# Peptides against a protein of PDB entry 6J07: the designs that were tried, part 92

Target 1, 107 residues: chain A of PDB entry 6J07
Amino acid sequence: GQRGWFCGSVSQDLRQFWVAEGGTISDPRAADFLFSCDASHPDTLRIYQSLDYIEDNATVFHAYYLSAVANAKIKNSVALGHFILPPACLQKEIRRKIGSFIWEQDQ

## One batch from the design tools (peptide; made by RFdiffusion4, then SolubleMPNN)

Design b2_p25_6_s2 (from b2_p25_6, 8 letters changed)
Fold by OpenDDE base, seed 3:
Structure b2_p25_6_s2 (fold): chain B 107 residues (1-107), chain A 25 residues (1-25)
Amino acid sequence: as target 1 above (107 residues)
Amino acid sequence: LEERNQKLLDEIVAAGLSLASHLLD
């Protein structure tokens, strides 16, 4: 199974979709996937400050990934790597180089 | 943390540039 952690910024609908697709919800230490909709949310900030994250053993993804999967004609066509959610301090520089994030384009 | 952030930045930028290149081809 796939274990996921969810920031408080993620809607219940997206959490329910995760479970409906066979996922389980766990604490961030046990989770395989960390989802958030807000890099500045206290829950997400705790992840960025954690030892696991600093040691490159944790990555935060934007929960919009789940919405994209739900709406995709081919579920495997959605690349998780395009939904990496970086700390707020990096986002401006990233936008200057590659444009707006996917979750910003479709909202 | 700075090292982790720099690594993440490079990874995301590289991925983004790769996608752009594929769209132009």
Scores: peptide ipSAE 0.467, ipTM 0.815, DockQ to the pose 0.259
Fold by OpenDDE base, seed 2:
Structure b2_p25_6_s2 (fold): chain B 107 residues (1-107), chain A 25 residues (1-25)
Amino acid sequence: as target 1 above (107 residues)
Amino acid sequence: LEERNQKLLDEIVAAGLSLASHLLD
């Protein structure tokens, strides 16, 4: 299933693309995929504070993943794992090890 | 929470280094 939750920081265009590709929109607890464009947005912060997240049953992805899929020559060539959106407190350490996030490179 | 964050850090780093990215696709 393609059940997704969207932070308020995600544009309507990306939400519409998700639906056009066969996805549905649900609340965070029912969703298989959680999308956000801002780790500091109140909606996203609530996810990071949730029990599901703490227990490793939820992961937040940057919604730019959907844009990358939409623009890719081969849609399956976009790796979802490269779009994990971590809490702000972890981002500096991650950048030191692997460089800038993909969504930062194209912005 | 700290344990969760450390796990997330490790997973993202592994994916970024293309060592375990397929596990997150």
Scores: peptide ipSAE 0.461, ipTM 0.812, DockQ to the pose 0.279
Fold by OpenDDE base, seed 5:
Structure b2_p25_6_s2 (fold): chain B 107 residues (1-107), chain A 25 residues (1-25)
Amino acid sequence: as target 1 above (107 residues)
Amino acid sequence: LEERNQKLLDEIVAAGLSLASHLLD
């Protein structure tokens, strides 16, 4: 199965795309993929504070990944690894070293 | 949590730098 959790910051369109592609929506504990558009959203913050995340058993991805997949001209050309969403406290340092995140380049 | 964050930071930065390096090669 392809179970996903969505932060409240994620648009309904992206959620619908996930379901249209065969995914299901579940709570964070049961989800295989965690999607968010805002590392500072209360929903996402709860993930970062969860035991699963602290123990490195959970990763949050930016939901823009789904948009990139939907608009990709070539199948499988979008790498999920480029869409890892770190806590807000880490983002400035990351940008300083590798540049803006992919989801920020198109915004 | 701090340990988890440091690990994540290192991994993301390393991946980003590696990707940039691959594009230059």
Scores: peptide ipSAE 0.466, ipTM 0.814, DockQ to the pose 0.254
Fold by OpenDDE base, seed 4:
Structure b2_p25_6_s2 (fold): chain B 107 residues (1-107), chain A 25 residues (1-25)
Amino acid sequence: as target 1 above (107 residues)
Amino acid sequence: LEERNQKLLDEIVAAGLSLASHLLD
């Protein structure tokens, strides 16, 4: 199943879309996908500090991925890998090397 | 944590550079 965890920074609309597409919402330990819109949100910070994350068993994705999927004309055209949300401490360096994140380009 | 972050950084950067390269083709 598609079990997702959502940071408090994620809008209700995106959560509803997840459920409408067949997903369920769970705690982060049981979730297959972790979504956030703010790497600095306390909920997300707790993920980054968790053993699951440190041991590379958890990855946080920006919830804008769901918006991109909702608006996609071609099925399976949205790559989840482009929506990895890294800790805030890494974002500046990443932007310097590859430019703004996808979720920042549409804002 | 530092090792995890470095790995993530490398992966994201590599993916981003690959995408940029494709866009320039």
Scores: peptide ipSAE 0.467, ipTM 0.816, DockQ to the pose 0.268

Design b2_p25_6_s3 (from b2_p25_6, 9 letters changed)
Fold by OpenDDE base, seed 4:
Structure b2_p25_6_s3 (fold): chain B 107 residues (1-107), chain A 25 residues (1-25)
Amino acid sequence: as target 1 above (107 residues)
Amino acid sequence: LEERNRKLLERIVAAGLSLASHLLD
């Protein structure tokens, strides 16, 4: 099964979609996927400060990924890697290299 | 944390350049 954690910044609709697709909701430590819509949200900041994250055993994804999956004609065409949500301190540099994040383009 | 951030930056840039998502962790 797919266990997901959701930052408080994530809408209930996206959480419901996750569950509807067979996912379960769990705490960050047990989760396979960590979703957030705000790198500066206290919930997300706690993830970035966690040992699992620092040791590169956890990745935060922007929850807009779920919306993209929901709307995709071909579900497998949505690349999860495009939805990695980095800490705020990295975002400007990333934008200089690859442009605006997908969630910024569509939202 | 700096090392983690460096790796993350590289991972995201790679993903943005259409590399496989297996780079995720």
Scores: peptide ipSAE 0.434, ipTM 0.792, DockQ to the pose 0.286; fails the geometry check
Fold by OpenDDE base, seed 5:
Structure b2_p25_6_s3 (fold): chain B 107 residues (1-107), chain A 25 residues (1-25)
Amino acid sequence: as target 1 above (107 residues)
Amino acid sequence: LEERNRKLLERIVAAGLSLASHLLD
């Protein structure tokens, strides 16, 4: 489905794009996709601490995915798997193994 | 949480090295 939850760190523009593409906005429990721009934001931290997340029933994605989709020549060419936003405690090790995250490369 | 983090780390690393979108939950 296309039900999405958005952390307060996500811009209104990206939220609007989601809706314009046919998505709906819901609470985290009902959402199929969880979007955030900040792993340290209180909203996102609540997700990481939730039972659903701990039991691997939830995944947080970086909202930059939506920007990438919006700018892609071929819309389905953007791989969602490259935009998983892990907790801060994992990010350093991940960067060591696969390099900087996509959302960090042009900053 | 530790087990969840371990699994997530492996998932992200695998996805980063290949198109492993099937690893998403």
Scores: peptide ipSAE 0.431, ipTM 0.792, DockQ to the pose 0.281
Fold by OpenDDE base, seed 2:
Structure b2_p25_6_s3 (fold): chain B 107 residues (1-107), chain A 25 residues (1-25)
Amino acid sequence: as target 1 above (107 residues)
Amino acid sequence: LEERNRKLLERIVAAGLSLASHLLD
């Protein structure tokens, strides 16, 4: 799919890049991809609290993925799986196992 | 929710260690 939802924490530039690459912007229920730059933003928190998310039918990604794709010489070299944005309560444990998140390293 | 979080943690760790994007839903 090519439908994306964006948290208010995501810059207009990244939204514009998504559209420029052929994506469309929709509400969370219709979206194929959910993008956020802040796990504590009210928009993102509402996603984490939604039934779709709780039932593992939705995933939130850090919008820095789009920036990484934009700057990559080979777009396919950027793995979406590295940009899953988990709730704040899980982030510390994840860092212990795999290190700092990609968006924390490059920002 | 706890079950969801457990699954998510495992998915992220697996992706981080194996670089396997196909683990996404």
Scores: peptide ipSAE 0.429, ipTM 0.794, DockQ to the pose 0.272
Fold by OpenDDE base, seed 3:
Structure b2_p25_6_s3 (fold): chain B 107 residues (1-107), chain A 25 residues (1-25)
Amino acid sequence: as target 1 above (107 residues)
Amino acid sequence: LEERNRKLLERIVAAGLSLASHLLD
């Protein structure tokens, strides 16, 4: 199964889509996937401060990934790796190297 | 955390450039 945690910044529609696709919702420690729409949201900041994250055992993804999957002709064609949501302190440098994030382009 | 961030930066940049997507968590 696929267990997901959702930051408070993620809409209920996206959460419902996750469940409709067979996912379950859990706390961050039990989740296989962590979704957020705001790297500065208190919920997400707590993830970045967690031991699991600091020790490179957790990754936060932008929830727009779910929207992309929902709208894709082939759902499996959407690469989760393109939706990694880094801490705010890294985003400026990343944009300088690879351009704007996908979620910034389509919303 | 700085080490974690460095690794994350490298992974994201590599993925964005389609060079090493398999290195992602």
Scores: peptide ipSAE 0.430, ipTM 0.791, DockQ to the pose 0.254

Design b2_p25_6_s4 (from b2_p25_6, 9 letters changed)
Fold by OpenDDE base, seed 2:
Structure b2_p25_6_s4 (fold): chain B 107 residues (1-107), chain A 25 residues (1-25)
Amino acid sequence: as target 1 above (107 residues)
Amino acid sequence: LEERDQKLLERIVAAGLSLASHLLD
């Protein structure tokens, strides 16, 4: 199944889209996918501080992925990997080397 | 993003998480 956890920073519209596409909403420990729109949100920070995340057993994705999928003609054309949401402390370096994140760009 | 950039991002994230883990120890 598709079990997803959502940070409080994620809109209800995106959550509803997830459910409409067959996903379910669960706590972060049981979730297959973790979605957030704010790396600095307390909910997301708790994920980054969790043992699962520290041990590299969890990944947080920017919920904008769901918006991109919703708007895509071909759903598989949207690469989930492009939407990895790292802790804020890493984002500056990533932007320096790769550029702005997709969710920071105009579509 | 290009596929190349995606791979780079993943490497950076992985490296960063590893460093964070060590700092917490």
Scores: peptide ipSAE 0.077, ipTM 0.592, DockQ to the pose 0.055
Fold by OpenDDE base, seed 3:
Parts: C-alpha cells; sequence; structure tokens
Structure b2_p25_6_s4 (fold): chain B 107 residues (1-107), chain A 25 residues (1-25)
C-alpha cells in the first residue's frame, strides 16, 4: 500500500518525501502505514488507544525510516521492521533486550 | 503490561526488529 498517516510530530520534509515517492496521505483508519516521531505525542497516543491497535491491526513506525530510505544508496536495504515505534511503556524493556532504537543512534 | 503490549514486545524481540520489513516488499 501507499497510503500513510502522519503524526503531527513528523516534519513536512518527510511528508513531502513520502508523496514524492508515490505515497498519499490519509487518516489513520485508511492508512497502510502510520508514521510518528514521538510515541508520547497526542496523535500517536490516540493510535495506541484505538481499537485497531489494541486488536493488533495497526503498527506505528518511526518516521526516521523515511529519512533512512532517502539517504540510502540502496533503497531496499532499509528494513522497515527496525523502525517499529512501540508505546513508551515498552521502550525501556526493548532497549534492555535489543538495544537502542535506530533513530536514537544517529542523534 | 497490557496483553497486546506483551505480545508486541515478544514479537519484536523474537523477530529482532525485522518484523514488518515485508510490508514494503
Amino acid sequence: as target 1 above (107 residues)
Amino acid sequence: LEERDQKLLERIVAAGLSLASHLLD
């Protein structure tokens, strides 16, 4: 799919890149991909609290994925799964078991 | 942790953060 929803925490540059690559922007219910830069942003929290998310029918990705794709020599070399953005309450445990998130490593 | 969150955590750990890569294939 090519429909994406963007949290208010995501810059216009990343949104524009999404569109330039053939994506469209939609509401979260219709979106194939949900992008956010802040798990604590009210927009993202509403996703986590939604029935779709609670029933495991939605996944939020960190929008830094788009930046990584834009800067990659090989576009398909960027793994979307590395950019899953879980609720804040899970992030500490994930960091302990897996390590720092990719979007945290480059800043 | 909520049941959904616990399952998500387990999936992320098990998949090594590569769980959703196929979505853009």
Scores: peptide ipSAE 0.083, ipTM 0.604, DockQ to the pose 0.321
Fold by OpenDDE base, seed 5:
Structure b2_p25_6_s4 (fold): chain B 107 residues (1-107), chain A 25 residues (1-25)
Amino acid sequence: as target 1 above (107 residues)
Amino acid sequence: LEERDQKLLERIVAAGLSLASHLLD
């Protein structure tokens, strides 16, 4: 499915792109994809604290993924897995082992 | 780290941030 939830930190432009590409916007519980631009935003924190997330039934992605897709020469060349947005408490360790997040590069 | 966080970290590191790519299928 292509049902998405958006944190308040995500711009309207990215939301509109999602809809333009055939996606729908839903509440977090019904969404297939959860998008955020800020792991510390209250909306995103509520996701991290939810039972669905705690039970590993939810994944938050950085909405920059949508921007990358929009600008990709080949639309399916962008790997969604590179845009997993983990809670802030994990990001330091991930950067240490994997490297900087894509959305943080060139900033 | 909390158990949930540890599990998430292990998944992300092991998969090299590619795990969720299959969710678009």
Scores: peptide ipSAE 0.087, ipTM 0.607, DockQ to the pose 0.302
Fold by OpenDDE base, seed 1:
Structure b2_p25_6_s4 (fold): chain B 107 residues (1-107), chain A 25 residues (1-25)
Amino acid sequence: as target 1 above (107 residues)
Amino acid sequence: LEERDQKLLERIVAAGLSLASHLLD
């Protein structure tokens, strides 16, 4: 699917890129992909607190994925799974076990 | 960590981010 929801933390440029690539913008319940740039943003927190997310029926991705795709020579070379944005309470442990997130490395 | 969070962490670590990408594509 190509339906995406965007947290208020995501720039309009990234939203426009999503649409330019054939995506549509929808509410969180209808969205196939949930994008955010801030796990602490109220919009994203609402997702983490939602029943769908608690029941593992939703995944939040960092919108930097779209920037990476835009800058990649080959679109398929960017792995969406590298951009899973977990709640803040998990990020410290993930950094310890796996390392810094991709969106943090390029800052 | 809460049970839900712990399970999420375990899934991410066990599967790896690259494998997760393949599953979500």
Scores: peptide ipSAE 0.080, ipTM 0.596, DockQ to the pose 0.254

Design b2_p25_7_s1
Fold by OpenDDE base, seed 3:
Structure b2_p25_7_s1 (fold): chain B 107 residues (1-107), chain A 25 residues (1-25)
Amino acid sequence: as target 1 above (107 residues)
Amino acid sequence: DKYRLSALLELEKEEEEKRREEELE
């Protein structure tokens, strides 16, 4: 599906792009995709603390993915997996194994 | 449905390893 939830840290422009591409906006429980721009935002923290996330049934993605898709010549050339936004406590370990996050490289 | 973090991370590691091997050839 293409149901998305957005943290308050995500701009309205990116939300509008999601809708323009055929996506819908829903609550976290019904969403297929969870987008955030800040792992420390209270909205995102509530996701990390939810049973769905703790039980490995949910993933938060950095909303920069949508920006990358919007700017890409080919949408499928943007790998969704590169935009996983893990809890802050896991980011150091993930950077060690996977490398620096794309949204950090472009800053 | 929602994607699992562990599965996505494993997929990325496998794809990165494949890309590195191709670049070394």
Scores: peptide ipSAE 0.027, ipTM 0.480, DockQ to the pose 0.045
Fold by OpenDDE base, seed 1:
Structure b2_p25_7_s1 (fold): chain B 107 residues (1-107), chain A 25 residues (1-25)
Amino acid sequence: as target 1 above (107 residues)
Amino acid sequence: DKYRLSALLELEKEEEEKRREEELE
């Protein structure tokens, strides 16, 4: 199954798309996928500060992934790994290593 | 079935390096 948690920064439309595609919504502890549109949002910050995240047992993804999937002609052509949303303090170094984040680019 | 950030970042890094190498060849 696809259990997802959503930060308050994520629109209702993207949440509805997740459910429409067969996903369910759960709390962060039970979720397989954590979605956010803002690394600085309090909800997301709580994830970054959690033991699961600190122990590398959780990953936050930018919810723009769902928008990309919704608009893609081939749904499986969108790579989830391109939408990793790390803490703001790490983004500069990560951007240097793997390039600009996809949600920062014109689509 | 949660994804680990470190593993995902490593995979993306490797893919980026591969793309750059192929571009230079």
Scores: peptide ipSAE 0.027, ipTM 0.477, DockQ to the pose 0.044
Fold by OpenDDE base, seed 2:
Structure b2_p25_7_s1 (fold): chain B 107 residues (1-107), chain A 25 residues (1-25)
Amino acid sequence: as target 1 above (107 residues)
Amino acid sequence: DKYRLSALLELEKEEEEKRREEELE
């Protein structure tokens, strides 16, 4: 589905874009997509501590994905997998393997 | 219909490795 949850760190503009594209907004438990702009935000931290996340049944994505989609000529050209937002404790190891995150690069 | 972090991370690593290989050719 197109049910999304948004951390308080995500702007209203990006939320509105999600809805404009056919998405709906729900609580984290019902959401298919979890969006955040800050892995250290309390809302996001609560997600990382949830059973769904610990059991590898949920993924948090950086909301910059929505911005990238909005600005792309071809929406499907933006790979969602590039926008995984893992807990801070894992980010250093991930950067060593795949490089800097896309939202950390200047556009 | 929730995405699994481990699966997505593995996919991303594979794609990054492939891109690096292509750039080195």
Scores: peptide ipSAE 0.026, ipTM 0.479, DockQ to the pose 0.048
Fold by OpenDDE base, seed 5:
Structure b2_p25_7_s1 (fold): chain B 107 residues (1-107), chain A 25 residues (1-25)
Amino acid sequence: as target 1 above (107 residues)
Amino acid sequence: DKYRLSALLELEKEEEEKRREEELE
């Protein structure tokens, strides 16, 4: 399905885009996609602390993915995997290995 | 938009499934 959960850090515009494109909004447990713009936001932190996430049954994505999709000019140019939003405590190590996250880069 | 979210999400899902299958081979 296309059920999404949104952290309070996500703008209403991106939420509306999700719905306009056929998505629905649900609670985290029922959601197929979890979106956030802030790994330190209380809503997102609750996800990271959930059993589903700890057991690797859930993934949080940066909502900038939706903006990238909205602006896509080439088919298949936006890869969801590039927008995985890990907990803040892991981000420094990840940046060391792969560089800055895509949502931190100028477009 | 020319590339609807639903279509892009479906393509991503297909690619993920393909990658998983390749890893099992």
Scores: peptide ipSAE 0.020, ipTM 0.424, DockQ to the pose 0.024

Design b2_p25_7_s2
Fold by OpenDDE base, seed 4:
Parts: structure tokens; C-alpha cells; sequence
Structure b2_p25_7_s2 (fold): chain B 107 residues (1-107), chain A 25 residues (1-25)
């Protein structure tokens, strides 16, 4: 199954979509996927500060991924890897290399 | 798993919740 944790910054609509697609909602302890809409939200920061994340044993994704999936014309055409949400302090340098994040482009 | 949280984070969450409950009591 797909177990997902959601930061408080994520809307209920996106959470419901996750469930509708066969996912379950859990706390971070049980989650396989971590979703957030705000790298500066306290919920997300706690994950970034964990040794597990620092050692690349956890990944946070921008919940906009779910919105992109919902609106995609081709099933499975949305790449999850494009929605990795890095800590705010790293985003500036990352933008220099890859350009604006997808969730920023669609705003 | 690349996208799975470790036991470390699990314990941290448990401790936080416990502390919050104790502060409210």
C-alpha cells in the first residue's frame, strides 16, 4: 500500500485525493511518502532536522504533485521526482541549477 | 527505503507527543 503523511500546510482536498487513489493517511512514523506545501512549516522542519532526512533516508515531496496527477491527461505521466521539496535554505541554490520548481511555475 | 522514515524520527515524534500531553496535565 501507499502510506502518506501530510504536513498541516496541505489542503484537505489533496489528502482526500490521495485516499481516493488508494493511499492511506498516517503519521510520519508509518508513512512511506511525506507531503508538504511549505518547507518552512514546523511539521516539515521537524523532518528536515532529523538525521534520517540528513542522511537521505527520507524525502519530502511537494503536495502539488497530487494536484498535477489529478489534472494529468496521461496516467502516470507526472514524475514524482520533480516534486522533491528541499529545505528552504537550499532552494535558492537549487533554483540556480534546475530553474524554478514546478509548483512555482504553475502558480 | 529512500522515502521511508527511520525509527529515529518515529521516536522523536512519540517523545514530542508525550511531552505535549504532560504539559497539558
Amino acid sequence: as target 1 above (107 residues)
Amino acid sequence: DKYRLSAELELEEEEREKEEEEEEE
Scores: peptide ipSAE 0.016, ipTM 0.357, DockQ to the pose 0.019
Fold by OpenDDE base, seed 1:
Structure b2_p25_7_s2 (fold): chain B 107 residues (1-107), chain A 25 residues (1-25)
Amino acid sequence: as target 1 above (107 residues)
Amino acid sequence: DKYRLSAELELEEEEREKEEEEEEE
């Protein structure tokens, strides 16, 4: 399914793209995909603090994934796994291991 | 392109399901 939740930090344009491509918008509990543009946004923090996330049953993705898909010239060329948005407190360590996040490179 | 997002999501879901099935066997 293509049920998505969006943090308040995500633009309306990206939400509209999601819907235009066949996605639906739902609450976090029913969503298959959770999108955010800010790990420190209150909406996103609530996800990180939820039991679903703590129990590793939820993953937050940076909404820039949708922009990358929209602009891709080749279908199936954008890997969702590259857009996992971890809590802010973990990003420094992760960035040291893998380098800058993909959404930071294209800013 | 229309349906690009759907194609990307479908591929990711299929890969995830495949990995989960392989780990359970």
Scores: peptide ipSAE 0.022, ipTM 0.419, DockQ to the pose 0.022
Fold by OpenDDE base, seed 5:
Structure b2_p25_7_s2 (fold): chain B 107 residues (1-107), chain A 25 residues (1-25)
Amino acid sequence: as target 1 above (107 residues)
Amino acid sequence: DKYRLSAELELEEEEREKEEEEEEE
């Protein structure tokens, strides 16, 4: 299924794109995909503090993924794994290893 | 294109499942 939860940091346009493409919107517990544009947003922080996330049963993705998919000219050219949005406390160490996140490069 | 997101998600899920199966072998 394609059930998604959206942080308040995600624009209405991206939400509408998700729905227009057949996605549905649900609460975080029922969602298959969790989207956010800000790891420090209160909505996202609540996810990071949830038992589902702590137990590695949930992943937050940067909503820029949806924009990348919308603009993709080649099928299967966008990798969801590149858009994992980790907690802010981990981002500095991750950047040290892999460089800037993809959503930061395109800004 | 219409349904592009759905197609992309489907392919990525299929690839993920394939990789997980290969890692278990």
Scores: peptide ipSAE 0.021, ipTM 0.423, DockQ to the pose 0.024
Fold by OpenDDE base, seed 3:
Structure b2_p25_7_s2 (fold): chain B 107 residues (1-107), chain A 25 residues (1-25)
Amino acid sequence: as target 1 above (107 residues)
Amino acid sequence: DKYRLSAELELEEEEREKEEEEEEE
């Protein structure tokens, strides 16, 4: 499926790209993909606090994934798994192990 | 490319399904 939810932190341009590429926008419960640009944004925090997320039935991805796809020269070259956006409380430890997140490297 | 994003997502879904099948073995 290609149903996506977008945090308020995600720009309209990225939302438009999602729709232009055949995606639809839905509420978090119905979404196949959850996109955010800020783990500390209230919209995203509500996701992290939801039972779906706590029970490991939901994953939040950084919306920069969409930008990477839009700019990719080679199809299927962007790995969605690299764009998992974890809660802020886990990010420091993750950075210690794997380095800065992709969306931070390009900023 | 109108279908680029869809293709990317489709590949990810296929890879995820493959990994899940391997984990269940």
Scores: peptide ipSAE 0.022, ipTM 0.420, DockQ to the pose 0.023

Design b2_p25_7_s3
Fold by OpenDDE base, seed 1:
Structure b2_p25_7_s3 (fold): chain B 107 residues (1-107), chain A 25 residues (1-25)
Amino acid sequence: as target 1 above (107 residues)
Amino acid sequence: DKYREAALLELEEEKKKEEEEEELE
């Protein structure tokens, strides 16, 4: 599906792009994709604290994914898996293991 | 932290899967 939830940290432009590409916006429980630009935002924290997330039934992605897609020269060349947004408390250890996140790098 | 290892594994597996799919295209 193409149902997405957006944290308040995500710009309206990225939300509009999602809709323009055929996506719909829903509440987090019904969403297929959860987007955020800030792991510390209250909206995102509520997701991390939810049973769905704790039980590994939900994944939060950084909304920069949508920006990358919008600017991609080749369709479907952007890997969604590279944009998983983990809780802030885990990011330091993850960054040491896999390197800096894509949204922290110059494109 | 119980969630640390799970998060690391999930992220690595997802990235690997996406890269493999991209290589096949």
Scores: peptide ipSAE 0.024, ipTM 0.470, DockQ to the pose 0.067
Fold by OpenDDE base, seed 3:
Order: structure tokens, then C-alpha cells, then sequence
Structure b2_p25_7_s3 (fold): chain B 107 residues (1-107), chain A 25 residues (1-25)
């Protein structure tokens, strides 16, 4: 499915790209994909605190994924798995294992 | 913590799935 929820931290341009690619926008509970640009944003924090997330039924992705897709020469060449946005409290440990996040490297 | 391990496992699984899909293309 292509139902997406967007944190307030995500630009309108990326939201529009999602819709242009055939996606729809929904509330977090109905969404297939949750996008955020800030793990510390109140909207994203509410997701992390939800039962769906705590029970591993939800995943938050960094919206930079959409930008990467938009700029990719080859469609489907961008791996969504590289854009998982974990809670801020876990990011330091994750960086230790896998290195800096892609959205941080391109800044 | 369990949340740390879960997050890392999820990331690894998602990456693996994407790599497998790319190999099939």
C-alpha cells in the first residue's frame, strides 16, 4: 500500500511528491508508511509512544527517502531500509554499529 | 535494551529485504 503519514517536520514538497507518485495521506493508525524528518518532533514522539510502535507494528522512516527517490536515476534503486528513523535515544548506539545515517551524510 | 536490539534487528531485516529485491530485478 501507499498510505503515508507525515510528521509536521516534513516539507510540503515531499508530501506533494508522495501524492504525485500515487501515494495517499492518512492518519498514523491507517498509514502504511510513517515519515518524519525529526525524531524529536512532537508528532514523531507521539508515534514512538504509541502502542503500535512499542509492539513493533509501526516503523518511522526519514522523509529524506522521498528526496532520494525523486533524484535517483534508476527507479527502485533507493533502499527504504536505510532510512529507518529510530528514537533519538537509540540513534547513538545505531550509529556506532552502522555508521552515520544517510540523511546526515548528505547534509 | 530490548528496544535498541529491536531497532537494530528491524534495520537489518529491512536492508536485507531491499537487497534481495534488487537482486531479483
Amino acid sequence: as target 1 above (107 residues)
Amino acid sequence: DKYREAALLELEEEKKKEEEEEELE
Scores: peptide ipSAE 0.026, ipTM 0.471, DockQ to the pose 0.042
Fold by OpenDDE base, seed 5:
Structure b2_p25_7_s3 (fold): chain B 107 residues (1-107), chain A 25 residues (1-25)
Amino acid sequence: as target 1 above (107 residues)
Amino acid sequence: DKYREAALLELEEEKKKEEEEEELE
């Protein structure tokens, strides 16, 4: 399915794009995709602190993924895995091993 | 921290999976 949850940090434009592409909006528990633009936003922090996330049943993605998809010339050319948004406590280690996040590079 | 290490591993594996899928296209 294409059910998505959105942190309050995500713009209405990106939410509207999701819906325009056939997605629906749901609560975090029912969502297939969790989108956020801010790992420190209270909404996102609640996700990180949830049992679903702690038990590895949920993944948060940076909503910049949707912007990348919207601007892609070839469909399915944007890798969702590049847009995983980890908690702040993990970001330093991830940057060391994988490099800077895409949403940071394009800013 | 086992949870931190597990999360990092999961993130790396998911990214690798997506990159491999792109390379096959």
Scores: peptide ipSAE 0.022, ipTM 0.467, DockQ to the pose 0.043
Fold by OpenDDE base, seed 2:
Structure b2_p25_7_s3 (fold): chain B 107 residues (1-107), chain A 25 residues (1-25)
Amino acid sequence: as target 1 above (107 residues)
Amino acid sequence: DKYREAALLELEEEKKKEEEEEELE
């Protein structure tokens, strides 16, 4: 199965899509996937401060991934790796190396 | 995947810096 945690910044529609696709919702510690739409949201910040995240045992993804999957003709065509949501302090450096994030281009 | 690799690399570098700073305190 796939267990997901959602930041308060994520819409109910995207959460419902996750469940409709066979996912379940759990607390961050038990989740396989962590979704957020805002790196500066208090919920997301708590994740970045957690031991699991600091020890590289957790990754936060932008929930726009779910929207992209919902709109894609082929579900597997959307690469999850393109939707890694790093802390705000790292985003400028990442943009310098790879350009704007995919959610910034389409949203 | 260049996006994933770049993001992870930056995260690792930042975490390494933070750990080094904490060890010096």
Scores: peptide ipSAE 0.031, ipTM 0.430, DockQ to the pose 0.072

